# Ledger of designs, part 3: peptides against a protein of PDB entry 5YCA

Target 1, 132 residues: chain A of PDB entry 5YCA
Amino acid sequence: RSLPAERNPLYKDDTLDHTPLIPKCRAQVIEFPDGPATFVRLKCTNPESKVPHFLMRMAKDSSISATSMFRSAFPKATQEEEDLEMRWIRDNLNPIEDKRVAGLWVPPADALALAKDYSMTPFINALLEASS

## One batch from the design tools (peptide; aimed at target 1 F54)

Design b1_p12_1_s3 (made by RFdiffusion4, then SolubleMPNN; from b1_p12_1 with M3L T4S Q11A)
Fold by OpenDDE base, seed 4:
Structure b1_p12_1_s3 (fold): chain B 132 residues (1-132), chain A 12 residues (1-12)
Amino acid sequence: as target 1 above (132 residues)
Amino acid sequence: APLSLEELEAAP
């Protein structure tokens, strides 16, 4: 597959220690028709554009929003590029369907695989280790 | 309808 050429400079170094990011994660409870659900989110601000994106984890099963990862990693990506990547994820990983929230959500192992591809490993590790 | 990612990020 092909990923967008320009990546968020926040993710220039995939080898950084993730532990300082853990305290930056925040849990939030959202009410849905079938009951409340807790999400853990990590605010990731592009140091150049100053535009933030929130990386999202479902607290219950640790599913991570792949869509949010992609949008954060590739701020200049076209809709077509996103669509292609989401299709790739559907075809190659194990996304879950959750009618409560939009986007593709993947289990932790898949999230870490994507994180490697997107150079987001410290951020996803922190998101996964954060308390809920 | 499912909550959009934008709405999810905007949630308090």
Scores: peptide ipSAE 0.546, ipTM 0.923, DockQ to the pose 0.935
OpenDDE base, seeds 1, 2, 3, 5: peptide ipSAE 0.544, 0.540, 0.539, 0.543; ipTM 0.923, 0.922, 0.922, 0.922

Design b1_p12_1_s4 (made by RFdiffusion4, then SolubleMPNN; from b1_p12_1 with T4S Q11V)
Fold by OpenDDE base, seed 2:
Structure b1_p12_1_s4 (fold): chain B 132 residues (1-132), chain A 12 residues (1-12)
Amino acid sequence: as target 1 above (132 residues)
Amino acid sequence: APMSLEELEAVP
């Protein structure tokens, strides 16, 4: 597959220590028609554009939003590029389409595989280790 | 209908 050419400079170094990011995560209870669900959020701000995105984890099963990862990693990606990557994820990983929230959500192992591809490993490790 | 990712991120 072909990933977008420009990557968020926040993710220039995939080898950084993730532990300082853990306390930056925040748990949040959100009310849905079928009941409450807890999400863990990590604010990721592009150091050049100053545009923030939130990486998201479902607290209960630790599923991570692959769509949010992609959008944070590749802020200038086209919809076609996103669609191509989401198709790749469907074909090669184990995504879940949750009825409560949009996008593709992947289990921790898949999230870490994507994190390696997107150079986001410290951020995904922190998101997975944060308390809920 | 499912909540969009934009709406999810916008929850205060």
Scores: peptide ipSAE 0.614, ipTM 0.936, DockQ to the pose 0.942
OpenDDE base, seeds 1, 3, 4, 5: peptide ipSAE 0.613, 0.612, 0.614, 0.612; ipTM 0.936, 0.936, 0.936, 0.936

Design b1_p12_2 (made by RFdiffusion4)
Pose (drawn by RFdiffusion4):
Structure b1_p12_2 (pose): chain A 132 residues (1-132), chain P 12 residues (1-12)
Amino acid sequence: as target 1 above (132 residues)
Amino acid sequence: PPMTLEELEAAP
């Protein structure tokens, strides 16, 4: 599949061990109407533009926001490119919708498949292994 | 409506 032409320089090496990234993750309880949910997040900063994005994980089922991954991976992605990619995820992987939180959420295996596609493997590895 | 990722990231 086509993907946005440019990638976040933070992701120039998919092979680095992830041990140092785990302690950078944070668990956070967020209140919803029914009620609290726990998330794990990792702040990822583009080393060139300094623009940050959060990678998100739901602690209950370890679902990963594919939307957060995409937005972090491709700085100049158009809305059309994002729409195309979310359609591809729906058609080829196993996402879930949560009424409470927007975006496409995928199980760990699917998140890792996408991480390889986006060259984000160490970061998703760290997000998945971090304490909740 | 569902909480957006921006709202989620900004949540205290």
Fold by OpenDDE base, seed 4:
Structure b1_p12_2 (fold): chain B 132 residues (1-132), chain A 12 residues (1-12)
Amino acid sequence: as target 1 above (132 residues)
Amino acid sequence: PPMTLEELEAAP
């Protein structure tokens, strides 16, 4: 597959220690028609544009929003590029489409595979280890 | 309809 050419400079170094990012994560309870659900979120600010995106984890099953990962990693990507990557994820990984929230959500192992591709491993490790 | 990612990010 072809990923977008420009990547968020926040993710220039995939080898950094993730532990300092853990306390930056925040848990929130969202009320849905079928009951509450807890999400863990990590604010990721592009150091060049100063535009933030949030990486998202479902607390209960540790599913990670692949869509949010992509949007954070490739802030200048077109909708067509996003659609292409989401199709690749469907074909090659094990995403879940949750009825409560939009986007593709992937299990931890798949999230870490994507993180390697997007050069954001420390951020996903932190998100997975954060308390809820 | 499902909550959008933008709405999820904006949720308190």
Scores: peptide ipSAE 0.601, ipTM 0.934, DockQ to the pose 0.936
OpenDDE base, seeds 1, 2, 3, 5: peptide ipSAE 0.600, 0.598, 0.598, 0.598; ipTM 0.934, 0.933, 0.934, 0.934

Design b1_p12_2_s1 (made by RFdiffusion4, then SolubleMPNN; from b1_p12_2 with P1A E6D)
Fold by OpenDDE base, seed 4:
Structure b1_p12_2_s1 (fold): chain B 132 residues (1-132), chain A 12 residues (1-12)
Amino acid sequence: as target 1 above (132 residues)
Amino acid sequence: APMTLDELEAAP
């Protein structure tokens, strides 16, 4: 597959220690028609554009929004590029489609695989280790 | 309809 050429400079170094990011995560309870659900989110601000994105984890099963990861990693990506990546994820990983929230959500192992591809490993590790 | 990611990020 082909990923977008330009990546969020926030993710320039995939080898950084993730532990300082853990306290930056926040748990959030959201009410849905079928009941409340807790999400853990990490605000990731592009240091160049100053545009933030939130990386999202479902607290219950630790599923992580691959869509949000992609959008954060590749801020200049086209919709076509996103669609192609989401198709790749469907074909190669184990995403779930949750009826409550949009996007593709992947289990922790898949999220870490994507994180390696997107150079987001510290951020995803922190998101996974944060309390809910 | 499912909540969009933008809505999820904007949720209080």
Scores: peptide ipSAE 0.584, ipTM 0.930, DockQ to the pose 0.938
OpenDDE base, seeds 1, 2, 3, 5: peptide ipSAE 0.582, 0.579, 0.577, 0.580; ipTM 0.930, 0.929, 0.929, 0.929

Design b1_p12_2_s2 (made by RFdiffusion4, then SolubleMPNN; from b1_p12_2, 4 letters changed)
Fold by OpenDDE base, seed 4:
Structure b1_p12_2_s2 (fold): chain B 132 residues (1-132), chain A 12 residues (1-12)
Amino acid sequence: as target 1 above (132 residues)
Amino acid sequence: SAMSLDELEAAP
């Protein structure tokens, strides 16, 4: 696959210690028609554009939004590039589609694989270790 | 209808 050329400068160093990011995560309960669900979120702000994106984890099964990862990592990606990556994820990983929330959600191991590809390992580690 | 990612991020 071909990932977008320009990556969010927030993710310039994949080797940074993730522990300082853990307390920046926040748990929240979202009300859905079928009942409440808890999510853990981490605000990730592009240091150049100042545009924020939230990385999201479902507390119950630790699924992480791959779509949000992609959008945060590649802020100038086209819709076609996103669609291509989402298809790759469907074909090569183990995503789930939850009826309550949009996008592709992947289990922790898959999220870490994507994080390596997107150079955002510290952020995903922090998101996974945060309390809910 | 599923909640969009933008809506999820904006939720309190």
Scores: peptide ipSAE 0.491, ipTM 0.914, DockQ to the pose 0.964
OpenDDE base, seeds 1, 2, 3, 5: peptide ipSAE 0.489, 0.488, 0.486, 0.487; ipTM 0.913, 0.913, 0.913, 0.913

Design b1_p12_2_s3 (made by RFdiffusion4, then SolubleMPNN; from b1_p12_2 with P1A T4S E6D)
Fold by OpenDDE base, seed 5:
Structure b1_p12_2_s3 (fold): chain B 132 residues (1-132), chain A 12 residues (1-12)
Amino acid sequence: as target 1 above (132 residues)
Amino acid sequence: APMSLDELEAAP
């Protein structure tokens, strides 16, 4: 696969200590037709454009939104590039599609694999360790 | 229909 050329400069260093990011995560309860569900979110702001994206974790099973990871990592990506990556994820990882929320959601191990590819390891580690 | 990611991220 080919990832987009331009990456969010927030993720320039994949080796940073993740622990300072843990308390920056926030839990939220979202009401759905079949009942409430808790998500943990981490606000990630592009230091150049100042555009924020939220990385998202389902509290119950720790699934991470791969779609949100991609959109945060590659702010200039086209829809076609996103579709290509999501297809790759379907073919190579173990994503789930939830009836309540859109996008592909991946288990923690897969999220960390993607994080390595996207240079987001500290952020995903923090998101996974945060309380809900 | 499922909630969009944009809507989820925008939720307080």
Scores: peptide ipSAE 0.584, ipTM 0.933, DockQ to the pose 0.883
OpenDDE base, seeds 1, 2, 3, 4: peptide ipSAE 0.584, 0.582, 0.580, 0.584; ipTM 0.932, 0.932, 0.932, 0.932

Design b1_p12_2_s4 (made by RFdiffusion4, then SolubleMPNN; from b1_p12_2 with P1A T4S)
Fold by OpenDDE base, seed 4:
Structure b1_p12_2_s4 (fold): chain B 132 residues (1-132), chain A 12 residues (1-12)
Amino acid sequence: as target 1 above (132 residues)
Amino acid sequence: APMSLEELEAAP
């Protein structure tokens, strides 16, 4: 597959220690028609554009929003590029469909695989280790 | 309808 050429400079170094990011994660309870659900989120701000994105984890099963990862990693990606990547994820990983929230959500192992591809490993590790 | 990711991020 092909990923967008320009990546968020926040993710320039995939080898950084993730532990300082853990305290930056926040748990959030959101009310849905079928009841409340807790999410853990990590605010990731592009140092150049200053545009933030929140990386999201479902607390219950640790599913991570792949869509949010992609959008954060590739701020200049076209909709077509996103669509292609989401299709790739559907075909190659194990995304779940959740009727409560949009986007593709993947289990932790898949999230870490994507994180490697997107150079987001420290951020996803922190998100996964954060308390809920 | 499912909550959009933008709505999820904007939620208090």
Scores: peptide ipSAE 0.602, ipTM 0.935, DockQ to the pose 0.930
OpenDDE base, seeds 1, 2, 3, 5: peptide ipSAE 0.601, 0.599, 0.599, 0.602; ipTM 0.935, 0.934, 0.934, 0.935

## One batch from the design tools (peptide; aimed at target 1 Q28 M56)

Design b1_p13_1 (made by RFdiffusion4)
Pose (drawn by RFdiffusion4):
Structure b1_p13_1 (pose): chain A 132 residues (1-132), chain P 13 residues (1-13)
Amino acid sequence: as target 1 above (132 residues)
Amino acid sequence: PPMTLEELAEKFE
């Protein structure tokens, strides 16, 4: 599949061990109407533009926001490119919708498949292994 | 409506 032409330089090496990234993750409880949910997040900063994005994980089922991954991976992605990629995820992987939180959320295996596609493997590995 | 990623990010800060 086509992907946005440019990638976040933070992701120039898919093979680095992820041990140092785990402590950078944070668990956070967020209140919703019914009620609290726990997330794990990793702040990822583009080393060139310095623009940050959060990678997001739901602690209950370890679902990963594929939307957060995409937005972190491709700085100049158009809305059309994002729409195309979310459609591809729906058609080829196993996402879930949570009424409470927007975006496409995928199980760990699907998140890792996408991480390889986006060259984000060490970061998703760290997000998945971090304490909740 | 569901909380957006932007809104969730604000909660993280």
Fold by OpenDDE base, seed 1:
Structure b1_p13_1 (fold): chain B 132 residues (1-132), chain A 13 residues (1-13)
Amino acid sequence: as target 1 above (132 residues)
Amino acid sequence: PPMTLEELAEKFE
């Protein structure tokens, strides 16, 4: 597969220590028609554009929004590029399509695989380790 | 239908 050419400069170094990011994560209960669900999020701001994206984890099963990862990592990606990546995820990983929130959600191991591809490993490690 | 990621993000305080 091919990924978009331009990546969020926030993710320039995949090798950084993730622990300083853990306390930046926040948990929140969100109400849905079928009941409440807790999400853990990490606000990631593009240092050039100053546009933030939330990386998101479902607290219950630790699923991570792959879609949010992609959108944060590749701020100039086209919809077609996103669609192609989501198709790759469907074909190669173990995503779920949650009934409550759109996009593809992946288990922790898959999230870390994507994080490596997107150069987001510290951020996903922090998101996974944060309390809920 | 499922909430969009944008809609979910708007709910975060």
Scores: peptide ipSAE 0.753, ipTM 0.960, DockQ to the pose 0.880
OpenDDE base, seeds 2, 3, 4, 5: peptide ipSAE 0.751, 0.751, 0.752, 0.751; ipTM 0.960, 0.960, 0.960, 0.960

Design b1_p13_1_s1 (made by RFdiffusion4, then SolubleMPNN; from b1_p13_1, 6 letters changed)
Fold by OpenDDE base, seed 1:
Structure b1_p13_1_s1 (fold): chain B 132 residues (1-132), chain A 13 residues (1-13)
Amino acid sequence: as target 1 above (132 residues)
Amino acid sequence: SPLSLEELEALFE
């Protein structure tokens, strides 16, 4: 598949040690009509634009927002490019469409596969290892 | 209907 040409420079090196990122993750309980749910998030700021995005994990099943990963990795992506990638994820990975929060959510193994594609491995490892 | 990702991000402290 084809990914957007420009990537967030925050993710220039996929081989960095992830452990320093773990304490930067935060857990928060969000209230929904059917009850509370805990999310773990990592604030990722594009060093060039200084625009932040949150990478996020559902604490209960460790699902990661693939949509948020894509938006963080590719800050100049068009809606069409996002739609194409989300369709690819549907066809090739194991995403879940959650009733509480929009976008595609993927299990840890799929998140790490995407992280490799997006050069985000340290950030996703940290997000997965953080406590809730 | 589900919360948008933007709406969820807005709730984060």
Scores: peptide ipSAE 0.761, ipTM 0.961, DockQ to the pose 0.867
OpenDDE base, seeds 2, 3, 4, 5: peptide ipSAE 0.759, 0.760, 0.760, 0.760; ipTM 0.961, 0.961, 0.961, 0.961

Design b1_p13_1_s2 (made by RFdiffusion4, then SolubleMPNN; from b1_p13_1, 5 letters changed)
Fold by OpenDDE base, seed 1:
Structure b1_p13_1_s2 (fold): chain B 132 residues (1-132), chain A 13 residues (1-13)
Amino acid sequence: as target 1 above (132 residues)
Amino acid sequence: MPLTLEELEKLFE
């Protein structure tokens, strides 16, 4: 598949030690009509644009927002490029479409596969290891 | 009916 040409310079090095990022993660309970849900998130600020995006994990099942990963990794991606990638994820991975929060959510193994593709491995490792 | 990701981000402290 084809990914967008420009990547967030925050993710220039996929080999960095993830452990310093673990304490940067935060857990928060969000109230929904069907009850509360805890999210663990990591604020990722594009050093060029200074625009932050949150990488997100559902605490209960460790699902990671693939859509947020994509948007953080490829800040200049078109909607068409996002749609194409989300379709690829549907066809090749095991995403869920959660009734509470939009986008595709993927299990940890899939998140790490995407992280490799997006050069985000340290950030996803930290997000998965952080406490909730 | 689900929150958008943008809406969820706005809820984070």
Scores: peptide ipSAE 0.730, ipTM 0.955, DockQ to the pose 0.863
OpenDDE base, seeds 2, 3, 4, 5: peptide ipSAE 0.729, 0.728, 0.727, 0.727; ipTM 0.955, 0.955, 0.954, 0.955

Design b1_p13_1_s3 (made by RFdiffusion4, then SolubleMPNN; from b1_p13_1, 7 letters changed)
Fold by OpenDDE base, seed 1:
Structure b1_p13_1_s3 (fold): chain B 132 residues (1-132), chain A 13 residues (1-13)
Amino acid sequence: as target 1 above (132 residues)
Amino acid sequence: SALSLEELEALFE
């Protein structure tokens, strides 16, 4: 598969220690029609554009928003590029489509696989290790 | 109806 050419400079180094990011994660309860759900999020601000994106984990099953990962990693990606990647994820990983929240959500192992591809490993490790 | 990711982000404090 082909990933977008330009990547968020926040993710320039995939080898950084993730532990300093853990305390930056925050848990929040969101109310849905079928009840509350806790999300753990990590605010990731593009140092050039200053545009933030939240990486997101559903606390209950540790599913992580692959769509949010992609959008954070590739701020100039086209919709077509996103669609292609989401199809790849559907075909190659184990995403779920939650009825409460949009996008593809993937289990931790898949999230880490994507993180490697997107150069986001420290951020996803922190998100997974943060308390909820 | 599912929240969009943008809507979810908007809820985060």
Scores: peptide ipSAE 0.736, ipTM 0.956, DockQ to the pose 0.876
OpenDDE base, seeds 2, 3, 4, 5: peptide ipSAE 0.733, 0.734, 0.733, 0.734; ipTM 0.956, 0.956, 0.956, 0.956

Design b1_p13_1_s4 (made by RFdiffusion4, then SolubleMPNN; from b1_p13_1, 6 letters changed)
Fold by OpenDDE base, seed 1:
Parts: C-alpha cells; structure tokens; sequence
Structure b1_p13_1_s4 (fold): chain B 132 residues (1-132), chain A 13 residues (1-13)
C-alpha cells in the first residue's frame, strides 16, 4: 500500500524511549447514551504547525483509534488517502467499528503494527502502558 | 449515531 508522502515531524524517530510519554497520557470518562466509557488519550502536537491531535485508547479493551493515528501521522493526507488506508486496515487487520465513536479501532497488536508503519511506536507504546 | 473523532477530542480536557 501507499501512505501519504508528508508525515508529522513529531514522528521523525520511531526508536525513541516511550517512557517519558506515559505520564502525559490522561484517562477520562465519557458519557454516552448507553453508559459511560473510559478513554486514555495522548495529546500530540505537530511541532511545525502547532496543531494538536489526540491519540486515543478505549480503556475497556485497549483498542486504539487507527483513524486518529493516521490523521495525526499524516496531517496533509487527502480524504482519498485516508479512505484507502482505512480500507487496507479493514482488509488486513482486525478493526472494530464502534457504535459510540466513529473511525476504525484496532487491538493493541494491530495498533503497534500501524505505529511501525507510521513511525509512531513510542507514542503508541506509551498510550498502551498508561493507566486508566 | 457515533461521535466523530473531532467531537470526541472536543470532550477531552
């Protein structure tokens, strides 16, 4: 598959130690019509544009928003590029489409696979290790 | 209908 050409410079180095990012993660309970759900999120700010995006994990099953990962990693991606990647994820990984929150959510192993592709490994490791 | 990711981000403190 093809990924967008321009990547968020925040993710220039996939080999960085993730542990300093763990305390930056925050847990929050969100109320939905069918009840509460806890999310763990990590605010990731593009150092060039100063635009933040949240990486996010559902506390209950540790699923991570692949869509948010993609949007954070590729700030100039077109909708077509996103759609193509989401199709690839659907065809090759094990995403779920949650009834409460949009986008594709993937289990930890899939999230780490995507993180490698997107050069986001430290951030996803931190997100997965953070308490809820 | 599910919340969009943007809507969810707006809820985060």
Amino acid sequence: as target 1 above (132 residues)
Amino acid sequence: APLSLDELEELFE
Scores: peptide ipSAE 0.755, ipTM 0.959, DockQ to the pose 0.908
OpenDDE base, seeds 2, 3, 4, 5: peptide ipSAE 0.754, 0.754, 0.754, 0.754; ipTM 0.959, 0.959, 0.959, 0.959

Design b1_p13_2 (made by RFdiffusion4)
Pose (drawn by RFdiffusion4):
Structure b1_p13_2 (pose): chain A 132 residues (1-132), chain P 13 residues (1-13)
Amino acid sequence: as target 1 above (132 residues)
Amino acid sequence: SPPMTLEELAEKF
C-alpha cells in the first residue's frame, strides 16, 4: 500500500533495543462518564521539527491507537492519506472502536505489524511492555 | 455523546 512519502526522523532505525524507552512511558487514569480508564502513553518528539505526538495504549486490553501511530510516523500526512490508511487497517487488520475514545485501536499483534510498516518497532515494543 | 478525541486525551497528559 502507498504511505505518506516522508517519515518522522525519530524512526530511522527499527532495530534498536527498546529497554531505554520503557521508563519513558507513563500510565495515566482518565475519567469518562462510566467511569475511569487507564492508558499508557509515550511522548515521541520529532528531532528535527521538535513537534511531539503521543503514542497511546489502553491498559485494559492493551489496544494501541493506530491513529496515534500514524500521526506520529508521518509528519506531512494529508487527511486523504490518513483516511486511506485507516480504511486499509479496517480492511486488513482487526481494529476496535471504543465509544469513549476516538481513532482506530488495534490489538498488540496488529500494532506490531503496523510498527514494522512505519519503522516504529522499538517504540511500540516499549509501549506494550510498560507498566500500566 | 461523541468520543473523546486523541487531541483532547493528550491534553490530559
Fold by OpenDDE base, seed 3:
Structure b1_p13_2 (fold): chain B 132 residues (1-132), chain A 13 residues (1-13)
Amino acid sequence: as target 1 above (132 residues)
Amino acid sequence: SPPMTLEELAEKF
């Protein structure tokens, strides 16, 4: 596959220590028609544009929103590019489409695989380790 | 009903 050409400069170094990011995560109980569910978010601000994106985790099973990852990593991507990547994820990883929240959600191992591709490993590690 | 968008989810925090 081919990923978008321009990546968020926030993710210039995939090897940084993730632990300082852990306390930046926030957990919240969200009410849905079928009951409450806890999510964890990490605010990721593009240092150049100052535009934030939020990485999302379902607390219970640690599923990570691949869609949130992609949108943060590639802020100038077109919808077509996103759709192409989501199709790749469907074909190559183990995503779920949750009826409560939109986008593709992937288990931790898949999230870390994507994080490597998107140069987001510290951020995903932090999101996974954060309290809920 | 349709699923909540990621943007809507983020606003719940």
Scores: peptide ipSAE 0.763, ipTM 0.961, DockQ to the pose 0.929
OpenDDE base, seeds 1, 2, 4, 5: peptide ipSAE 0.761, 0.761, 0.762, 0.759; ipTM 0.961, 0.961, 0.961, 0.961

Design b1_p13_2_s1 (made by RFdiffusion4, then SolubleMPNN; from b1_p13_2, 6 letters changed)
Fold by OpenDDE base, seed 1:
Structure b1_p13_2_s1 (fold): chain B 132 residues (1-132), chain A 13 residues (1-13)
Amino acid sequence: as target 1 above (132 residues)
Amino acid sequence: SAPMSLDELESLF
């Protein structure tokens, strides 16, 4: 597969220590028709554009939004590029299509695999380790 | 009963 050419400069260094990011994560309960669900989120602001994206973890099963990862990592990606990547994820990883929230949600191991590809490892590690 | 969009979820944060 191919990934978009331009990556969010926030993710320029995949080798950074993730621990300082853990306290930046926040938990929030969101109400859905079938009841509440807690999400852990990490606000990731593109230092160039100043546009934020939230990386998101479902507290209950630790699933991570792969779609949000992609959108954060590749702010100028086309819809076609996103669709191609989501298809790749479906074919190669173990995503879940949650009935409450759109996009592909992946288990922690898959999230870390994607994080490596997207140069987001510190951020995903922090998101996974944060309390809910 | 459609799933909430990621944009909508993000707006709640």
Scores: peptide ipSAE 0.712, ipTM 0.950, DockQ to the pose 0.941
OpenDDE base, seeds 2, 3, 4, 5: peptide ipSAE 0.709, 0.710, 0.708, 0.708; ipTM 0.950, 0.950, 0.950, 0.950

Design b1_p13_2_s2 (made by RFdiffusion4, then SolubleMPNN; from b1_p13_2, 5 letters changed)
Fold by OpenDDE base, seed 1:
Structure b1_p13_2_s2 (fold): chain B 132 residues (1-132), chain A 13 residues (1-13)
Amino acid sequence: as target 1 above (132 residues)
Amino acid sequence: SPPMSLDELESLF
């Protein structure tokens, strides 16, 4: 597969220690028609554009939004590029399509695999380790 | 009802 050419400069170094990011994560309860659900989020701001994206974990099953990862990592990606990557994820990983929130959600191991590809490992490690 | 969009979810944070 081909990933977009330009990556968020926030993710320039995949080898950084993730532990300082853990306390930056926040948990929030969101109300849905079928009841509340807790999400753990990490605000990731592109240092150039100053545009934030939230990385997101469902507290209950630790699923991570792969779509949000992609959008954060590749801020100038086209819809076609996103669609291509989401198809790749469907074909190669174990995503779920949640009825409450759109996009592809992946289990922790898949999230870490994507994180490696997107150079986001510290951020995903922190998101997974944060309390809910 | 359709799932909430990611953009909408982010707006709640």
Scores: peptide ipSAE 0.716, ipTM 0.954, DockQ to the pose 0.968
OpenDDE base, seeds 2, 3, 4, 5: peptide ipSAE 0.712, 0.714, 0.712, 0.713; ipTM 0.953, 0.954, 0.953, 0.954

Design b1_p13_2_s3 (made by RFdiffusion4, then SolubleMPNN; from b1_p13_2, 7 letters changed)
Fold by OpenDDE base, seed 1:
Structure b1_p13_2_s3 (fold): chain B 132 residues (1-132), chain A 13 residues (1-13)
Amino acid sequence: as target 1 above (132 residues)
Amino acid sequence: AAPMSLDELESLF
């Protein structure tokens, strides 16, 4: 697969210690028609554009929004590039399509695999380790 | 009901 050429400079170094990011995560209960669900989120701001994206974890099963990861990592990606990556994820990982929130949600191991590809490992580690 | 978009979810944060 081909990932977009330009990556969010926030993710320039995949080797950084993730622990300082843990306390930056926040848990929030969101109300849905079928009841509340808790999400853990990490605000990731592109240092160049100042545009934020939230990385998101479902507290209950620790599923991570792969779509949000992609959008954060590749802020200039086209819809076609996103679609291509989402298809790859469907074909190669274990995503779920949640009935409450759109996009592909992947289990922690898959999230970390994607994080490696996207150079987001510290951020995903922090998101996974944060309390809910 | 249809899932909410990621953008909408982000707006709640």
Scores: peptide ipSAE 0.712, ipTM 0.946, DockQ to the pose 0.960
OpenDDE base, seeds 2, 3, 4, 5: peptide ipSAE 0.708, 0.709, 0.710, 0.710; ipTM 0.946, 0.946, 0.946, 0.946

Design b1_p13_2_s4 (made by RFdiffusion4, then SolubleMPNN; from b1_p13_2, 5 letters changed)
Fold by OpenDDE base, seed 1:
Structure b1_p13_2_s4 (fold): chain B 132 residues (1-132), chain A 13 residues (1-13)
Amino acid sequence: as target 1 above (132 residues)
Amino acid sequence: SAPMSLEELESLF
């Protein structure tokens, strides 16, 4: 598959220690029609543009928003590029389409696979290890 | 009902 050429400079080094990021994660309860759900989020700010994106984990089952990962990693991606990647995820990983929140949500192992592809491993490790 | 958008969820953080 083809990923966008330009990546968020925040993710320039996939080998960084993730542990300092753990305390930067935050848990928040969000109200939905069928009840509350807790999300763990990590604010990821593009150091160049200063535009933030949140990486998101559903606390209950640890599923992570692949869509948000992609958007954070590739801030200049076209809609076509996003659509292509989301199709790839559907075809190759194990995403769910949650009834509460849009986008593709993937289990931890899939999230880490994507993280490797997107050079986001420290951030996803931190997100997964953070308490809810 | 339709899922909340990621943008909307993000706005709540």
Scores: peptide ipSAE 0.718, ipTM 0.951, DockQ to the pose 0.943
OpenDDE base, seeds 2, 3, 4, 5: peptide ipSAE 0.714, 0.716, 0.714, 0.717; ipTM 0.950, 0.951, 0.950, 0.951

